Peptides against a protein of PDB entry 5A53. Designs and how they scored, part 26

Target 1, 230 residues: chain A of PDB entry 5A53
Amino acid sequence: LVENVKQALFIPGQSCNKNLHDIMVDLSALKKPDMKRFNRKNDIHPFEDMSPLEFFSEKNDCSLMVLMTSSKKRKNNMTFIRTFGYKIYDMIELMVADNFKLLSDFKKLTFTVGLKPMFTFQGAAFDTHPVYKQIKSLFLDFFRGESTDLQDVAGLQHVISMTIQGDFQDGEPLPNVLFRVYKLKSYKSDQGGKRLPRIELVEIGPRLDFKIGRIHTPSPDMVTEAHKKP

## One batch from the design tools (peptide)

Design b1_p16_2_s3 (made by RFdiffusion4, then SolubleMPNN; from b1_p16_2, 7 letters changed)
Fold by OpenDDE base, seed 2:
Structure b1_p16_2_s3 (fold): chain B 230 residues (1-230), chain A 16 residues (1-16)
Amino acid sequence: as target 1 above (230 residues)
Amino acid sequence: LQKALFFEDLDKYYLK
């Protein structure tokens, strides 16, 4: 069963600013060609009324959405939304810290559009803590791309690293998630007639530190339905 | 209605 690639819709909220716009452009570039971006600001408050997002999901055939908003309480807020059957499945607010870096802050490297990134997750909580499990699931789902039978190492262009910033105990504020993007660069070294492949990771951006905000979790019924293979 | 399937075991497709 070849599942269709999930399409992403990037939505500027009413409070979207230049920084969020730039972040949106850079992050959405990693989702090409399976993304749409709205150019107009939309007055959407997903934790108050989800109906506009469900409408956009259906009308654009996008099961992934990212809403860009900013306020004093929730600065540089990227609300990641997933839908199932054009109904809200889950939502999570990820606020970008001010220390972000754009693609323009790194050495420009050419890349092939549409190649699936590989992910690395650093932090045990990605497997055990409900919030970090949701984040892991979200990003894997968001950037999965086309299912290729062969994870051909030759097709590996990008590595996305997600790191939980430090240890935490129960009841403590959840540490930020450090989002980093690397390009795999291969060098052929001719040493003694044996071509040894040398691989280097080069950070290409964007560099985003995500502060975790509000979360909407799916209903148990929606979880069951979403995991049913047809 | 194309059911957007969520993948549980996506970890098998990513570097641990």
Scores: peptide ipSAE 0.015, ipTM 0.443, DockQ to the pose 0.076; fails the geometry check
Fold by OpenDDE base, seed 5:
Structure b1_p16_2_s3 (fold): chain B 230 residues (1-230), chain A 16 residues (1-16)
Amino acid sequence: as target 1 above (230 residues)
Amino acid sequence: LQKALFFEDLDKYYLK
């Protein structure tokens, strides 16, 4: 069963600013062609009322949504939402730190739109801690793209790296997640008579450090339904 | 056909 590629809807909130707009443009570029962007600001508060997001999910046939808001308490906040059957499955607030870099801050590289990224996750908590497990699941789901049999290494163009910033103990504030995007460059190395292909990773952006905010977890019933094979 | 939210072969996207 080839599952259809999940469509993402990027929604500027009422408090969306220029920085968030620029971040939205750059991040959504990685989701092309499977993304939509609203041009108008929408007054949505997902942790108070989820119904507008469910409405947008259904009307736009998007199971992925990103709400862009900014306040004094939640600066540069990207709320990532997933829906199942156009009902909210889970939500997580990821606030972009001020040290972010846009695509324009890196060397312009051409890339083919629609190629699947490879993911790397650094930090044991991505497999053990419920919040980081959700983040891992979310980003894998968000950027998966089309299931092509061409998983040939030759088709690998870019890598998304997600790193937990440092170790933490139970009860400590959750470290940021460092989001990095790299392009693979292959070089023919003539070193020593053996033409070994040299692969280099070149950062292409955006560079985002995510501070973890509020989380909505799915009900056990929704988890069961979402894992049922069609 | 309830579209499964989670794909079975997520492991294909991991750089080991």
Scores: peptide ipSAE 0.008, ipTM 0.412, DockQ to the pose 0.085; fails the geometry check
Fold by OpenDDE base, seed 3:
Structure b1_p16_2_s3 (fold): chain B 230 residues (1-230), chain A 16 residues (1-16)
Amino acid sequence: as target 1 above (230 residues)
Amino acid sequence: LQKALFFEDLDKYYLK
């Protein structure tokens, strides 16, 4: 079953600022062509009332949403939302640290729209800890793109790296997740008549360090329904 | 036609 590509909707909240807007533009560029952006601010508080997001999910046919808000307690906050049947499945707040870099901070490289990224995950907790498992699932789901049989090496353009910043014990605050984007650059090495292909990773941005905030997890019933094969 | 929320083939996107 070839599942349809999930569409993403980027929503500026009422407290969206210039930095969040710029981050939104750059991150959403990686989701093209399967992305919509609102240009108007919307007063949405998803952890108080989820109904507006469910409405937007249905009206825009988007199962992925990102709400951009900022407050003293939750600065540069990107709330990632997934829906199933236009109902909220899960949510997670990821706050962008002030050390972020935009695409304009990196050397401009040619990029083909619509190619699937490969992912690297650094940190054992991505496979064992419920919160990091949700983050891993979310980002893989978010950037999966079209299922092409020709995932030939020829289609690999970029890599998204996600790293847990350090070790942690039970009861400690969850470390940040370091989000990095790299382009694969092939070089022909002319050493000794054998052209050995050299591949280098070049960072292209954006560069985001995510602090983990509030989380909404799906009910067991919603999990069961969401995993049913049609 | 329940759209599966989770795709089985997510492991294909991992660089080990």
Scores: peptide ipSAE 0.015, ipTM 0.445, DockQ to the pose 0.083; fails the geometry check
Fold by OpenDDE base, seed 4:
Structure b1_p16_2_s3 (fold): chain B 230 residues (1-230), chain A 16 residues (1-16)
Amino acid sequence: as target 1 above (230 residues)
Amino acid sequence: LQKALFFEDLDKYYLK
């Protein structure tokens, strides 16, 4: 079953600033060609009224949305939304820390648009804790390209690394998620006649530290429907 | 430290 590639819609909120716009541009570049961006600011408050997002999902045929907002309480906030059947499935606020780096902060490397990134997840909580499980699911879903049976290793250009920043106990604030993007560089090692391919990782950006904000979890019924393979 | 953790995890996933 070739699953259709999920399309992403990036929406600047009314409070979207220059930094968020730049972050939006850089992050959305990783989702090309399966990405749309609105140029106009939209006054959307997803945790108060979800109906505008459902409308945009349907009208743009996008099951992934990212709303860019900023306030004193929720600075550099990227609200990630998923829809199922154009209805809200889940939402999560991920606030970008001020130490972010843009693509322009790294050495410009040529990359092929549309290649599926590999993912690495560092932290046991990605498999056990409900919030981090949602984050893992979201990012895998977000950057999942065409399901090609032949993941030709030759087509692997990018790795997205997601790390939970430190250990935490129950009841403690959830640590940030460190988002990093690397390009794989293959070097021919001439050492000793055995051409062992040496792979080096070069950070290409953007570099984002996500603080976790508000979450909307799917209803049990929607979970059941979303997991029904046709 | 993050690069080191990344390499260790990649080695674990690709060397199996």
Scores: peptide ipSAE 0.000, ipTM 0.333, DockQ to the pose 0.083; fails the geometry check

Design b1_p16_2_s4 (made by RFdiffusion4, then SolubleMPNN; from b1_p16_2, 8 letters changed)
Fold by OpenDDE base, seed 5:
Structure b1_p16_2_s4 (fold): chain B 230 residues (1-230), chain A 16 residues (1-16)
Amino acid sequence: as target 1 above (230 residues)
Amino acid sequence: LRKALFFEDLPDYYLA
């Protein structure tokens, strides 16, 4: 079953500011061509009422949404929403730390739009901890793009790296997730008389450190339905 | 940041 590429809708909330707008533009550029952006601010509070997001999901045929809001309590907040059958599946608040870097902060590199990224996840909690498992699932789903048979490294343009910032124990605040984007450069290296393929990773941005906020998890019934292969 | 990796040192990648 070839699933259609999931479309993303970026929504500026009422409290969206210039920094969030710039972050939105840069992050959404990685989702092109499978991205829509609203130009108007929308007064949406997803943890109070999800119905506006469900409406937008259906109206725009987008199963991925990102709401851009900022407050004193939740500064530079990107709420990532997934829908199934235009109903809210899950949500997570990821607040961008002030040390963010935009694409303009990096050396401009040409890239082909729509190429499938690879992901790297650093931290055991991505496989064991429910919150980090959700983050892993979300980003894999968000940036999956088109199914290509090009599993060859030569066909890979981007690596998205996600790192849990440090170790933590149960009951401690969840460490930030460090989001980094790299372009792959493949070249032949001659070292010790052996020509080995060498890959250079060049950071291209954006650089985002995500602080984890509120989470909505799917109902068991929705999990079952969402995993049913048609 | 630039990182250069040899094929032998490539981490496990998840294909999206």
Scores: peptide ipSAE 0.007, ipTM 0.349, DockQ to the pose 0.071; fails the geometry check
Fold by OpenDDE base, seed 3:
Parts: C-alpha cells; sequence; structure tokens
Structure b1_p16_2_s4 (fold): chain B 230 residues (1-230), chain A 16 residues (1-16)
C-alpha cells in the first residue's frame, strides 16, 4: 500500500514573532513541494480547542500542521499536529532553543527540491520511550516524501539527524532533541591514481534544539482506525 | 499518488 504524500500546513499563531517566522520558512523549505504556509496570524490554542485545526485540516486536505506560537512559558513553540480523517490524531509541542541557526547562517548549497531525506536517530529512547517514539514517528511521517521504489543512490541528498541530548532516568525532565540537517557531498579524491569516492556530510541548516512541551496522544479507538489497512 | 490539494482560495485565517 503506497500512501499518498502527506501535505503540511504551517500556521502562524497570534503570538508568532520574527524568529518563529524565519524558522517556519526554513523548516518548511525542507517539505517543499508538499507544504503550504499561511500568511495571516491565527488565534489558535490547540490544547484548549482543537476544532480550528480540524477545520483547517479538512478544508486544506492536509494531515500535517505546524502551529507557531511564543509565550513566556513556551518560547519559540512549534506545535506539530497530525490528523486522521481530519480529526486530531496527535500533537506535540517542540520549543526551539535560542541557539538556533537559520539556512542563511550556513554556506548555500544547491539542492533539488522534493528529494527524500535519510534519517538518523541517536538515542535508545527513540525506540523505547513513548514520547521519543512519537517524535521519531512524527518526523519520519512529516519528511517521508514520495516513496519511490527506486531509491537511486544518486537521489540521496539530505540527512536529517535527530539526537537526544544526554541520558535521563524515569521522572527526570526529558532531554532536548537536537535537529540537524546535512547534505551529502561527494568528492573525487585522487589518491595515487585510484579515484576513491569520498562522501562528506555538510551541515546546511536549519539547526534546531527542541525542548519537549505538552503532548496529546491518540485515543485507542483512533489508533485502531489508523492501523486498519484497507 | 494523489497529492492532497491545497485550496488556495480559502482564507488563511479562522474566524471563530
Amino acid sequence: as target 1 above (230 residues)
Amino acid sequence: LRKALFFEDLPDYYLA
């Protein structure tokens, strides 16, 4: 079963600022061409009322949404939302730390729009802890792109790296997730007449450290429905 | 693969 490419809608909240706008632009560029951005601010509080987001999901036929808000308690907050049947499936707040870097902070490299990224996940909790499992699932789902059977190695351009910042025990605050984007650069090394291809990873941005905020998990009924294969 | 269509004619705001 080949799933259709999920479309993403980026929504500036009422408290969206310049930094969040810039982050939104740069992160959404990685989702092109399967992305739309709203230009107007919307007063949406998804943990109080989810109905506006469900409305946008249905009207725009998008199953992925990102709400950009900022407050004293939740600075630079990106709320990632997934819908199923235009109803909220899950939500997670990921707050961007102040040490973020934009695409403009890196050397501009040419890239092809729409190429599927590779993923790397660093930290055992991505496979064991429910919150980090949700984050892993979310980002894989968000940036999966078109499933082409021919993963032509020539089409491998980007690597998205996600790292849990340090170890933690039960009951401790959840460590940040370090989001990094790299481009694969091939070099022709001429070592002694044998052309050995050298591949290097070059960071291209954005660079985001995510602090984990509030989470909405799907109802058991919705999980069951979402796992029903037609 | 049907790409979800964005309805660009819809207002990019929610009126409560």
Scores: peptide ipSAE 0.010, ipTM 0.460, DockQ to the pose 0.018
Fold by OpenDDE base, seed 1:
Structure b1_p16_2_s4 (fold): chain B 230 residues (1-230), chain A 16 residues (1-16)
Amino acid sequence: as target 1 above (230 residues)
Amino acid sequence: LRKALFFEDLPDYYLA
C-alpha cells in the first residue's frame, strides 16, 4: 500500500503579518514539492468554526493545513491542522517566539527538494505526555514524504531537531518546543591515509521556538478509523 | 542532474 504523500496547505489568516509570511515561506520550503500556499488572507477561526478548513482540505486535496494568525493573546500563531477524510482530526496552536531566525539569517546552502528529513526528539515527554505526543506525531506526519522502502542513507540531507525546553511538573505551563533544522555536510577528511567521512551538522534554519496554545484532539472513534489499514 | 530547486516561489495554487 503506497500511502500517497500528504499535501500541506498554508493559509494566511486575516491577521497574518510580514513575519508570519516570512516564516510560512521558509517552513513551507521544507515541504516542497508537496505544498500549496494561499495568496489571499482568509478570515478563519478554527476553534470557533472548523467548516472552512474542512472545505479547503477537500477542495485542495490537502490533509495537512497551517493557518497563520497573530493577535495580542496569540502572537505569531501557527495553527497546525490535520484532516482525515476531509474532516478535522486534530489541531494545535504553536506560537513562534520573537527570537526566530529565517533562512536568510544563515549561510545559504543548496538543498535538494523532496529529500526526507530525519527527526530527533529530545525530552521524555514526547513519549509520555499527550500534548507532546501529538506534536511528535504531527511533525513526523507532516514531513514523512514518500514511503520509500529504501532508507537511502545517501539521500539524508536534513535533520530536524525538536527539543522540549526544560523539565516541567503537572499543572505547570508546558515548556516551549525548540525547532531546529540542520544540513548534513560530508567532508572527506584525510586522517592518516584513511578517508573517514566526517559528517557535520550545520544549522540552516528556520529557527523556531514554539509556545503551545490551544489543542483539539480527535475522538477515540476517529483515532480508530484513522489507524485502520485499508 | 538533480537540479537543486532553490526557494523558487511555487505558484500559489489557490484552487478556488
Scores: peptide ipSAE 0.007, ipTM 0.463, DockQ to the pose 0.024; fails the geometry check
Fold by OpenDDE base, seed 4:
Structure b1_p16_2_s4 (fold): chain B 230 residues (1-230), chain A 16 residues (1-16)
Amino acid sequence: as target 1 above (230 residues)
Amino acid sequence: LRKALFFEDLPDYYLA
């Protein structure tokens, strides 16, 4: 079953600023060519009314959306939305900390657009805690790209690393998720006449530390429908 | 074709 690549729509909210715009541009570059961006600001409040997002999902045939907003309470907020059948499946607010780095802050490396990233997840909570399980699912779904049976390993160029920043106990604030992007660089090392491939990870950006905000979870019925194989 | 939102069978190379 060849699944169609999920399209992402990046939406500037009314409060979108220059920093968020730059973050949007850089993050969306990782989703090319399966990405659309709106150029105008849209007054959308997804936790108050989800209907505009459902409309945009259907109109643009995008099952992934990212709303860019910023306020004093929710600075540099990226609301990630997934739809199923053009209805809201889940939402999560991920606020970018001020220590972010853009692609321009790293050494420019040539990369091929449209290659599938590999993922690494650091932190047991990605498999056990509901919120981090949702984050893991979201990012895997967001950046998975085209499902091909024969993936040429030689075509794997990018690694997305997601790390939970520290340990936490029940009732404590959820630690940030550290989002990092690396390029796989292969070096030919000549050690003793044997060419051993040396692989190095070079950070290429963007570098984003996500603070977790509000969450909308799907109904049990929507979960069941979304997991049904056709 | 209802796009399944979740594919349970993520190839192992996506999960490092």
Scores: peptide ipSAE 0.025, ipTM 0.528, DockQ to the pose 0.086; fails the geometry check

## One batch from the design tools (peptide)

Design b1_p17_1 (made by RFdiffusion4)
Fold by OpenDDE base, seed 5:
Structure b1_p17_1 (fold): chain B 230 residues (1-230), chain A 17 residues (1-17)
Amino acid sequence: as target 1 above (230 residues)
Amino acid sequence: SYEVYTEDGRLFIKKVH
């Protein structure tokens, strides 16, 4: 079963500013060709009324959505939404810290569009903590791309790296998630007659530090239905 | 599987068998 690549819809909210727009453009470039963007601002408040997002999911045939909003309380907020059967599955607010870097801040590198990224997750909480498990699941789902053979390093062009910024205990604020994108650079290593290709990671951007905001978690029933492979 | 590692201040990926 070749799982169809999930399509993403990027939605500027009413409070979307230039910085958020630039972030949206750069992040959405990583999702090409499986990405749509609205050119118009939409007044959507997903934690108050989810129905507009369900409508957009269905109308655009997108199971992934990103709402771009900014306020004093939630600056540079990217609300990531997943739908199942065009109904809201889960949502998470990820606020981009002010130290962000755009693609223009890095050395321009050529990319083949549509190649499957490698993922790296740093932090045990990505496997144990419900919020970070959701983030891991979301980003794997968001950037999974086409089914290429993961065994062929030649088919891997870039790495999506997500790191939990430091340790935390129960009851403490959740650390930020450091989002980094790297391009693979292969070198011929002549070490010891076995030409093992040495692969270097070169950061290409964008560089985003995500502060975790509000979360909508699916019901157990919705989880079960979404994991039922047809 | 793949392992990301640092060598000489550079980030590398190796295939782990």
Scores: peptide ipSAE 0.026, ipTM 0.613, DockQ to the pose 0.059
Fold by OpenDDE base, seed 2:
Structure b1_p17_1 (fold): chain B 230 residues (1-230), chain A 17 residues (1-17)
Amino acid sequence: as target 1 above (230 residues)
Amino acid sequence: SYEVYTEDGRLFIKKVH
């Protein structure tokens, strides 16, 4: 099975600032080699007009897009977009909190480009709540691509951890999603004893706390079509 | 299977057979 790895396009919006640019660079580095970045700012408002994004999806052959914008109401906003057949499937605004850390804030570790990350999701709502189910689906699609038999633990270099920040009830504001990236460090026990290899997780960044913004959900017809394509 | 656990504020993965 030729893994059809989804390509991502990172788009700086007109209001993209230095912080968002740096976040974009660092987050997109995790998507290498399956990533493109625009160097020019584009005036795109996806919740007002989606047509420019559909055009970019088709022109660049990218089924994943991230628009970087910032305003007083939506500071450090990353709009994640998925397309199906170059039409908008879903969108979600994820605003990066001010406590973010860049890759430069962590110890530089060597990593192999193109290895698929493992995922961990903390919070029952990732399986039950529609918004968090969409976030889970999005990040799995974004970084993992098609399900490979991850039988080879040796190929596991990174863990992406996503945690819902606290409990919530119906009608309450949705808690932030804590995005963390770890590198697996295997310690071979040099002592020939049967000790299972201890795997340590070392945070490598970026560290992002996502506040959930606006959401566009797929049409029932597009859901049916997307599920028919294996 | 893999189990994720915390020890001393660090995240670890253990292979569970």
Scores: peptide ipSAE 0.018, ipTM 0.462, DockQ to the pose 0.051
Fold by OpenDDE base, seed 3:
Structure b1_p17_1 (fold): chain B 230 residues (1-230), chain A 17 residues (1-17)
Amino acid sequence: as target 1 above (230 residues)
Amino acid sequence: SYEVYTEDGRLFIKKVH
């Protein structure tokens, strides 16, 4: 079963500012062609009422949504939402730190639209801690793209790296997640014997440090339904 | 820095620093 590529909808909230708009444009470029963007602001408060998002999911046939909002308490907030059967499955707030970099801050490299990214996750908590497991699952699901035959290494152009910023203990605030995007460059080593291709990673942006906010987890029943292969 | 290596036809990335 070739799972259909999940479509993403980017929604500017009422409090969406220029910085969030620019971040939205750059991050959504990585999801092309499988994304839509609203041009108008929408007054949505997903942790108060999820019904508008369920309506947009169904109306736009998008199982992934990103709501862009900003407040004093939740500055530069990207709420990532997943739906199943057009009902909210899970949500997570990821607030972008002020040290972000846009694509314009990096050397412009030609990028083929629609290629599947490789992923790297740094930090044991991505496999053990419920919140970081959800983040890992979300980003893998968000950017997985079409099932490329793994044999076409020639089609792998970029790597998304996610790093937990430091160690933490129980009861401590959850460290930020460092989001980085790299392009793979292969160099022919002209040196003599075994031509091992040297691969270099070049950062292409955007660069985002995510502070973790509020989370909505699915009910056990929804988890069971979502894992049932049709 | 990150080191990229291939093992068994799979690409791996290791954080070096």
Scores: peptide ipSAE 0.022, ipTM 0.464, DockQ to the pose 0.052
Fold by OpenDDE base, seed 4:
Parts: structure tokens; C-alpha cells; sequence
Structure b1_p17_1 (fold): chain B 230 residues (1-230), chain A 17 residues (1-17)
């Protein structure tokens, strides 16, 4: 079953700044060719009114959206939205910390557009805690690309790494999620007759530390519908 | 197959036989 690749729409909010724009450009480059960007700012407040996002989802045939906003309380905020049947499924605010790095901060490496990334998730909470489960699900859904049965290892170019920054207890603020992107570099090792390919990971960017903000969880009915395999 | 893992905050790839 070739699952249709989910399309992403990047939306500058009214408060979108230069840094967020640059982050948007770099993050969206990883989603090419399955990405659209708006050039104009839109006054959208998804936690107050979701209707404009549902309209954009339907009009652009995008089941993934990212709203770029910034305020004193929610600096460098990327609101990730998923839709199902053009209705809001879930939302999460991920605020980018000031220590971010753009693609221009890394060594320029050739990147093939459209290759499926590998994923790694570090932290037990990605499998146990509802919020981190949602984050894991979101990023897998966002960047997974085409489901091809042929996992030809030859097509693996890059790794998306997501790490929970430290341990936490119940009632404590949720640790940041460290987003990193690596390119696989294969070296022919001439060591001792067995040509075991040495694989090195080279960070290519962007580098983003996400602070978790507000969350909208799907209704039980929508969860049931979304899990129904067509 | 290859397994991607983290050790000491660094990402590694291991060939899994």
C-alpha cells in the first residue's frame, strides 16, 4: 500500500519575525517536495479559533500545517497542526530556543530532495508519556514520506534525531526536545580485509531545541477514525 | 540492518546482523 505522502503548509503568523522565517525555510526544506509556504502573514490564533486552519487545510490539500508566531510569552513558537478529513486532529506548540542553528551554520553538503529520513528517539517518555507520544507521532507523520516496501538502504541519506533533554518527574515542567538532523557518510574502511563500511553521522542542521507549549489532543472519535485503515 | 543509537549524547550507527 503506497500511503499518500502528507503535504505540509507553512504559515507565517502576524507576529512572524526574521528568525522564525529563516527557521521555517530551513525546516521546510527537509519536507520538499511535499511542502507549501505562504509568503504573506496571516492573523491566526489556533487555540482561539481553529476554523481558518481547517479552511487552509482543505483549500491547499494539506494535512500538516505549521504556524510561525512570536510573542513575549511564546517566543519563536511553531504550532504544529494535523488535520484528518480537513478537521483539526491535534495541535502542539513547540517554541524554538535562542540557541538554534540554521543550515548556513553547518558545512554545506549536497542533499537529495525527497529521500526518506531515518528516525531516532531518545528518552523512554516517547513511548510512555502522552505529550511525547504525540510529538513522536507528529514528527514521524511529518517527515516519514512515502511508505515504500523497498527499504533499500541505498536510499537512506539522513537521520532525524529527537532527544528529551533530561529526566523529569510528575508535576515538573516537561523537558525540551532536542531536534537534530544528520547526514550519513559512508567510508570504505581498508582495515584488515573485511570492508566493513564505516558510517559516520555529520550534523547538517537545522539544530532546534523545542520547548513544549500548549497542546490540543484529538477527540476519541477522531482517534478511532484516524486508526481505521482505509 | 542498521540500528541508530545515542551514547553520551552522540548519535551512532550499529550494523545489526
Amino acid sequence: as target 1 above (230 residues)
Amino acid sequence: SYEVYTEDGRLFIKKVH
Scores: peptide ipSAE 0.016, ipTM 0.470, DockQ to the pose 0.046

